# Peptides against a protein of PDB entry 5EIB, part 72

Target 1, 366 residues: chain A of PDB entry 5EIB
Amino acid sequence: VDLEPGTMDSVRSGPFGQIFRPDNFVFGQSGAGNNWAKGHYTEGAELVDSVLDVVRKESESCDCLQGFQLTHSLGGGTGSGMGTLLISKIREEYPDRIMNTFSVMPSPKVSDTVVEPYNATLSVHQLVENTDETYCIDNEALYDICFRTLKLTTPTYGDLNHLVSATMSGVTTCLRFPGQLNADLRKLAVNMVPFPRLHFFMPGFAPLTSRGSQQYRALTVPELTQQMFDSKNMMAACDPRHGRYLTVAAIFRGRMSMKEVDEQMLNVQNKNSSYFVEWIPNNVKTAVCDIPPRGLKMSATFIGNSTAIQELFKRISEQFTAMFRRKAFLHWYTGEGMDEMEFTEAESNMNDLVSEYQQYQDATAD
Target 2, 366 residues: chain A of PDB entry 5EIB as posed
Amino acid sequence: VDLEPGTMDSVRSGPFGQIFRPDNFVFGQSGAGNNWAKGHYTEGAELVDSVLDVVRKESESCDCLQGFQLTHSLGGGTGSGMGTLLISKIREEYPDRIMNTFSVMPSPKVSDTVVEPYNATLSVHQLVENTDETYSIDNEALYDICFRTLKLTTPTYGDLNHLVSATMSGVTTCLRFPGQLNADLRKLAVNMVPFPRLHFFMPGFAPLTSRGSQQYRALTVPELTQQMFDSKNMMAACDPRHGRYLTVAAIFRGRMSMKEVDEQMLNVQNKNSSYFVEWIPNNVKTAVCDIPPRGLKMSATFIGNSTAIQELFKRISEQFTAMFRRKAFLHWYTGEGMDEMEFTEAESNMNDLVSEYQQYQDATAD

## One batch from the design tools (peptide; made by RFdiffusion4, then SolubleMPNN)

Design b1_p12_7_s3 (from b1_p12_7, 7 letters changed)
Fold by OpenDDE base, seed 5:
Structure b1_p12_7_s3 (fold): chain B 366 residues (1-366), chain A 12 residues (1-12)
Amino acid sequence: as target 1 above (366 residues)
Amino acid sequence: SIAEKALEKYLK
């Protein structure tokens, strides 16, 4: 789905364009112009019914519908505005199904779109209420990984999207291969989300290796375990050491010893015990899939529900507040039928979310 | 803040 035809043409002509049904390409002509309100109330609202018709048709063809997975950006107008409209409409029609998102967070290091903090804040407000699971894929973190870890001097969208695709492949491993932990979206939610609003995940991937160092790197279970818990491998620009893990899932891929994985996972928890909440027993889950990702002998994917995710929301909130106090660009949103109150409500809800994460960070066992 | 400095660059 897109409000611009050119993106859909690129997907259709791409190496994987044939995996999608032609009738499932739903697109507009005008785009959202990086405006959440155009995505949510005008251009997106004109297209949403056509998308819902496709969603219904595909849902009816499922033998066992678990839920929905949306991949979108929060900085643009289509992914943020129309994406959250679509989430809302799907939630209304399928209230018993899991809503999962891969939400790409904006960064000034990656995009010069000035209104991204508005689009992100308005989107987060919708995601808090209408999603069950959200993987926070932060362009700030992706850029920093590309630059610092991968030694790319000028990271491209292709480089960032490679990290996104590796992460998405990792976190969906248990859904795609039988006999794994969290084999369905609902089991993942039950294991990862102790409180309904606290469903924003910090994904991470290992190995992350620069092209120059690949030939010298041994892939071992201890190394994968260490890297998976390293803040430098997080796809969200948060330091887990500044918060506490509520829940963790670790997904190993490749031929390895389950015993060695369990030993290393226990060792990393014991070394980092101060960064876990003590009042959630057995809050670390581990899965091993014998099938490695393409081009690697083994990998590890991390899913963290950490109170440190508040650093990401604080960053967006600070940027939002700086613009909103000046009413900068606000007329582009109000001109599409939005009220200034919706901005204030979105800001308030995001600040409440930050406060909730802080409360659970500071909570001790009674 | 870093955000305010970034905004001042675009609002000038």
Scores: peptide ipSAE 0.015, ipTM 0.489, DockQ to the pose 0.025
Fold by OpenDDE base, seed 2:
Structure b1_p12_7_s3 (fold): chain B 366 residues (1-366), chain A 12 residues (1-12)
Amino acid sequence: as target 1 above (366 residues)
Amino acid sequence: SIAEKALEKYLK
């Protein structure tokens, strides 16, 4: 789905374009112009019914519909505005299904789109209310990984998208292969989301490899475990050491000893016990899949529900507040039928979310 | 502020 035809043509002409049904390409002509309001109230609203017709058709063809997975950006107009409209409409029609998102957070290191803080804040407001699980894929963190860890002097969208693809492959492993822990979206939500609003995940991946790197260093289970919990491997720009983990899932892939994985996972929890809440028992879940990712002997994927994620929301909120106090670019949103109150409500809800994370960070068992 | 520096980057 896109409000621009050129992105759809790029997907269709790409190496995997033939895996999608032609009728499942739904696109507009005008684009959103990086405006959430165009995505949500005008251009996106004109297209949403055509998308819902396809969603219904594909849903009816499912033997067992678990839910929906949306991949979108929060900095643009289409992914943010139309994406959140689509989430709302799907939630209304399928209230008993899991809504899962891969939400790409904007960064001024990656994009020069001035209105990204507005689009992100308005989107987060919708995600708090209408999703069950949101993977926070932060372009700030992806850029820093590419630059600092992968030693790429000028990270490209291709480099960032490689990390996104590896992470998405990792977190969906249990859904794609039989006999795994968290084998469905609902079980994942039950294990990862202790409080309904606190459903924003910090993903991480090990080993981090560039697309052009033929030099695979063989990693061990201890090295994978240590790298997976390293703040430098997190795909969200927050330090887990500044917060506490509410819940964690670790997904190992490749031929390895389950016993060794369990020992290393216990060791890392004990070593980092101060970074976990003490009042949620058995809050770390581990899965092992014998099938490695393509081109790797083994990998580990991390899913963290951490109160440190508030650092990401604080960054967006600070940028939002700086623009909103000046009323910068607001006329582009109000001209599409938005009220200034929607901005204040979205800011308030995101600040409430930050306060909730802080409350649970400071909570003791006593 | 960090926010002002971020905004200055977007406005250049």
Scores: peptide ipSAE 0.015, ipTM 0.516, DockQ to the pose 0.024
Fold by OpenDDE base, seed 4:
Structure b1_p12_7_s3 (fold): chain B 366 residues (1-366), chain A 12 residues (1-12)
Amino acid sequence: as target 1 above (366 residues)
Amino acid sequence: SIAEKALEKYLK
């Protein structure tokens, strides 16, 4: 789905374009112009029913519908505005199904789009209410990984997308291969989401590899375990040491000893015990899949529900507040039928979410 | 950085 035709043509002409049904390409002509309100109330609202018709048709063809997965950006107008409209409409029609998102967070380090803080804040407001699971993929973290860790002098969108693809492949491993922990979206939610609003995940991946460097490093289970808990391997620009883990899932891939994995996971948890909440027993879950990802002997994927994710929301909120106090660019949103009150409601709800994370961070076992 | 400016062109 897109509000522009050119992106769909790029997907269709791509190496895997033939795996998608032609009738499932739904697109507009005008785009959202990086405006959430165009995506949510105007251009996106004109297209949403055509998308819902396809969603219904594909849902009816499923033998066992677990839920929905949306991949979108929060900085643009289409992914943010139309994406959150779609989530709301799908949630209304399928309230018993899991809503899962891969949400790309904007960063001033990777985009000059001045209104991204508005689009992101308005999107987060919708995601808090209408999703069950949200993987926070932060463009700042992706850039920092590419530049600092992978030593890419000029990171490209292709390099960032490679990290996103590796992460998405990792977190979906348990859904794609039988006999794994969290084998369905609902079990993942039950294990990862202790409170309904606290469903934002910090993903991480090891080993980190660029598209051009097949690092044939024979990684060991201890090295994978250490890397996946390293803040430098997180796909969200948060330091887990500044918060506490509510829940963790670790997904190992490749031929390895389950015993060695369990020993290393216990060791890393014990070494980092101060960074876990004490009042959630057995809050670390581990899965091992014998099938490695393509081109790697072994990998580990991390899913963290951490109170440190508040650093990401605080960053967006600070940027939002700096613009909103001056009413900068608001006329572009209000001109599309949006109320200025929706900005204050979205800011308030995101600040409440930050306060909730802080409350659970400071909660001691009585 | 030069890298940041290069990314900005692909995200626009």
Scores: peptide ipSAE 0.000, ipTM 0.369, DockQ to the pose 0.020
Fold by OpenDDE base, seed 3:
Structure b1_p12_7_s3 (fold): chain B 366 residues (1-366), chain A 12 residues (1-12)
Amino acid sequence: as target 1 above (366 residues)
Amino acid sequence: SIAEKALEKYLK
């Protein structure tokens, strides 16, 4: 789905374009112009019914619909505005189904789109209310991984998207291969989301190796575990050491010892015990799938629900507030039918979310 | 594929 036709043509002409049904390409002509309001109230609102028709058709073809997975950006107008409109509309029609998102957070290091803080704040407001599970894929973190870990001097969107795709493949492993922990979206939510609003996940992937270091790297369970819990491997731009994990899931892939995995997972928890809340028992879950990712012998994917995620929201909030206090670019949104109150409500809800994470970070066992 | 080579670049 896009509000621009060019993206659809790129997908169709791509190496996998033929795997998608032609009728499932829903697109506009005008685009959102990086404006959330165009995505949510005007251009996106004109297209949303056509998307819902496709969603309904595909949902009816499912033997057992668990829920929905949306991949979108929060910095643009289409992914943010129309994406959150779709989430709202799908939630209204399917209130008993899980809403899962892969939400790409904007960063000034990756994009020069000045209004991204507005689009992100307005989107987060919708995600807090209308999603059950949100993987925070932060373009800042992805860029930093590409630059620091992968030693890419000039990271591209292609480079970032490979990290996203690896992570998406990792977190969906349990859904695609029967007999695993978190074998459905609802079980994942039950294990990962102790409080309804606190459903924003910090993903991570291992192994991540620079080309120059590939020949020297062993793929071992200890190395995967160590890298997976390393703050530098988090695909959300926050430091887990500045918060506490509410819940964690680790998904290992490849032929490995379950005993070794359990030992390493216990060791990393014990070593990092100060970075977990003490009042949620058994808050780390581990899955092992014998089927490795393509081209790897082993991998590990991390899913963390950490109070440190508030750093991501604080960053967006600070950028938002700096623009909004000046009413900068607001006329582009109000001209599409938005009220300034919606900006204030979105800012307030995001600040409340930050406060909630802080409250649970500071909570002690009674 | 370009995707596989890129994936190999990043994930190996």
Scores: peptide ipSAE 0.000, ipTM 0.353, DockQ to the pose 0.013

Design b1_p12_7_s4 (from b1_p12_7, 5 letters changed)
Fold by OpenDDE base, seed 2:
Structure b1_p12_7_s4 (fold): chain B 366 residues (1-366), chain A 12 residues (1-12)
Amino acid sequence: as target 1 above (366 residues)
Amino acid sequence: SIAEEALKKYLE
């Protein structure tokens, strides 16, 4: 789905364009112009019914519909505005199904789009209310991984997308292979989301490899476990040491000893016990899939529900507040039918979310 | 469009 035809043509002409049904390409002509309001209330609202018709058709073709997975950016107009409109509409029609998102957080290091903090804040407001599980894929973190860890002097979107695709492949492993922990979206939510609003996940991946750099580093289970819990391997720009893990899932892929995995997971948890909440027992879940990812002997994927995720929302909130206090660019949103109150409500809800994470960070078992 | 430029960078 896109509000621009050129994006769809590029996907269709791409190496995987043939895996999608032609009728499942739904696109507009005008684009969103990086405006959430165009995505949500005007251009996106004109297209959403055509998308819902396709969603209904594909849903009816499912033997057992678990839910939906949306991949979108929060900095743009289409992914943010139309993406959140689509989430809302799907939630209305399928209230008993899981809404899962891969939400790409904007960064000034990656994009020069001035209004990204508005689009992100307005999107986060919708995600708080209308999603069950959101993987926070932060362009700030992706850029820092590419630059610092992968030593790419000029990270490209191709490099960032390689990290995104590896992470998405990792977190969906249990859904794609039978007999795994968290084998469905609802079981994942039950294990990962202790409180309904606290459903924002910090993903991580090991080993980190650039596209085309076959660094066949023979990683061991101990090395994978250590790297997976390293703040430098997190796909969200948060330091886990500044917060506490509410819940964690670890997904190992490749031929390895389950015993060795369990021993290393216990060791890393014990070593980092101060970074877990004490009042959620058995809050670390581990899965092992014998099938490695393509081009790797083994990998580990991390899913963290951490109170440190508030650092990401604080960054967006600070950028939002700096623009909103000046009423900068607001006329582009109000001209599409938005009220200034929607900005204030979105800011408030995101600040409430930050406060909730802080409350649970400071909570003791007493 | 920014999306087309982004997508070109995605496909490179």
Scores: peptide ipSAE 0.000, ipTM 0.334, DockQ to the pose 0.024; fails the geometry check
Fold by OpenDDE base, seed 5:
Structure b1_p12_7_s4 (fold): chain B 366 residues (1-366), chain A 12 residues (1-12)
Amino acid sequence: as target 1 above (366 residues)
Amino acid sequence: SIAEEALKKYLE
């Protein structure tokens, strides 16, 4: 789905364009112009019914519908505005199904779109209420990984999207291969989300290796375990050492010893015990899939529900507040039928979310 | 780009 035809043409002409049904390409002509309100109330609202018709048709063809997975950006107008409209409409029609998102967070290091803090804040407000699971894929973190870890001097969208695709492949491993932990979206939610609003995940992937170092790197279970818990491998620009893990899932792929995985996972928890909440027993889950990702002998994917995710929301909130106090660009949103109150409500809800994460960070066992 | 080559490897 897109409000611009050119994106859909690129997907259709791409190496994987043939895996999608032609009738499932739903697109507009005008785009959202990086405006959440155009995506949510005008251009997106004109297209949403056509998308819902496709969603219904595909849902009816499912033998066992678990839920929905949306991949979108929060900085743009289509992914943020129309994406959250679509989430809302799907949630209304399928209230018993899991809503999962891969939400790409904006960064000034990656995009010069001035209104991204508005689009992100308005989107987060919708995601808090209408999603069950959200993987926070932060362009700030992706850029920093590309630059610092992968030694790319000028990271491209292609380089960032590679990390996104690796992460998406990792976190969906248990859904795609039988006999794994969290084999369905609902089991993942039950294991990862102790409180309904606290469903924003910090994903991570290992190995992350620069081209120059690949030939010298041994892929071992201890190394994968260490890297998976390293703040430098997090796809969200948060330091887990500044918060506490509520829940963790670790997904290993490749031929390895389950015993060695369990030993290394226990060792990393013991070394980092101060960064876990003590009042959630057995809050680390581990899965091993014998099928490695393509081009790797083994990998590990991390899913963290950490109170440190508040650093990401604080960054967005600070940028939002700086613009909103000046009412900068607000007329572009109000001109599409939005009220200024919706901005204030979105800011308030995001600040409440930050406060909730802080409360659970500071909570001790009674 | 590394991304296009890696994307080709992930997508193949």
Scores: peptide ipSAE 0.000, ipTM 0.364, DockQ to the pose 0.015; fails the geometry check
Fold by OpenDDE base, seed 4:
Structure b1_p12_7_s4 (fold): chain B 366 residues (1-366), chain A 12 residues (1-12)
Amino acid sequence: as target 1 above (366 residues)
Amino acid sequence: SIAEEALKKYLE
């Protein structure tokens, strides 16, 4: 789905374009112009029913519908505005199904689009209420990984999208291969989401190595385990040491000893025990899939529900507040039928979410 | 890019 035709042509002409049904390409002509309100109230609202018709048709063809997965950006107008409209409409029609998102958070390091903090804040407000699980894929973190870890001098959207793809492949491993932990979206939510609003995940991937260092790096279970818990490998720009893990899932791929994985996972928990909440027993889950990702002997994917995710929301909130206090660019949103009050409500709900994470971070076992 | 090639090896 897109509000621009050119993106669809790029997907269709791509190496995997033929895996998608032609009738499932739903697109507009005008785009959202990086405006959430165009995506949510005007251009996106004109297209949403056509998308819902396709969603219904595909849902009816499923033998066992678990839920929905949306991949979208929060900085743009289409992914943010139309994406959250779609989530709301799908949630209304399928309230018993899991709503999962891969939500790309904006960063000034990656995009010069001035209104991204508005689009992101308005989107987070919708995601808090209408999703069951959201993978926070932060362009700030992706840029920092590309620049610092992968040693890319000028990271591109291509470079970032490859990290996104690796992460998505990792977190979906248990859904794609039988006999794994969290084999369905509902089991994942039950294991990862202790409180309904606290469903934002910090993903991570290992190994991450620069091209010049790949030949010298052994891929071992201890190295994967250490790297996947390293803040530098998080796909969200948060330091887990500034918060506490509510829940963790670790997904190992490749031929390895389950015993060695369990030993290393226990060791990393014990070393980092101060960064876990004490009142959630057995809050770390581990899966091992014998099938490695292509081109790797082994990998590990991390899913963290951490109170440190508040750092990401605080960053967006600070950027939002700096613009909103001056009413900068608001006329572009209000001109599309949006109320200025929706900005204040979205900011308030995101600040409440930050406060909730902080409350659970400070909670001691009585 | 080096990342694209490094990451293509993850996606291949």
Scores: peptide ipSAE 0.006, ipTM 0.447, DockQ to the pose 0.014; fails the geometry check
Fold by OpenDDE base, seed 3:
Structure b1_p12_7_s4 (fold): chain B 366 residues (1-366), chain A 12 residues (1-12)
Amino acid sequence: as target 1 above (366 residues)
Amino acid sequence: SIAEEALKKYLE
């Protein structure tokens, strides 16, 4: 789905364009112009019914619909505005189904789109209320991984998107291969989301290696475990050491010893015990799938629900507040029928979310 | 790109 036809043409002409049904390409002509309000109230609102018709058709074809997975950006107008409109509409129609998102957070290091803090804040407001699980894919973190870990001098969107795709493949492993922990979206939510509003996940992937270091890297369970819990490998731009994990899931792939995985997972928890809440028992879940990713002997994917995620929201909130105090660019949003109060409500809800994470970070066992 | 090929080796 896009509000621009050019993106759809790029997907169709791509190496995998033929795997998608032609009728499932729903697109506009005008685009959102990086404006959340265009995505949510005007251009996106005109297209949303056509998307919902496709969603209904595909949902009806499912033998057992668990829920929905949306991949979108929060910095643009389409992914943010129309994406959150779709989430709202799907939630209204399917209130008993899991809403899962892969939400790409904007970064000034990656994009020069000045209004991204508005689009992100308005989107997060919707995600807090209308999603059950949100993987925070932070373009800042992705860029930093590409630059620092992968040693890419000039990271591209292609480079960032490969990290996203690896992570998406990792976190969906349990859904695609039977007999695993978190074998459905609801079980994942039950294991990962102790409080309804605190459903924002910090993903990570291992192995991440630079080309120059590939020959020197062993693929071992200890190394995967160590890298997976490394703050530098988090795909959200926050430091887990500045917060506490509420819950963690680790998904290992490849032929490995379950015993070794359990030992390494216990060791990393014990070593990092100060970075876990003490009042949630058994808050680390581990899955092992014998089927490795393509091209790898083994991998590990991390899902963390950490109070450190508040750093991401604080960053966006600070950027938002700096613009909003000046009423910069607001006329582009109000001109699409949006009320200025919705900015204040979104800012307030994001600040409340930050406060909730902080409260649970500071909570002790009674 | 060299970057994409590097990333492919890690992410494929």
Scores: peptide ipSAE 0.000, ipTM 0.404, DockQ to the pose 0.013

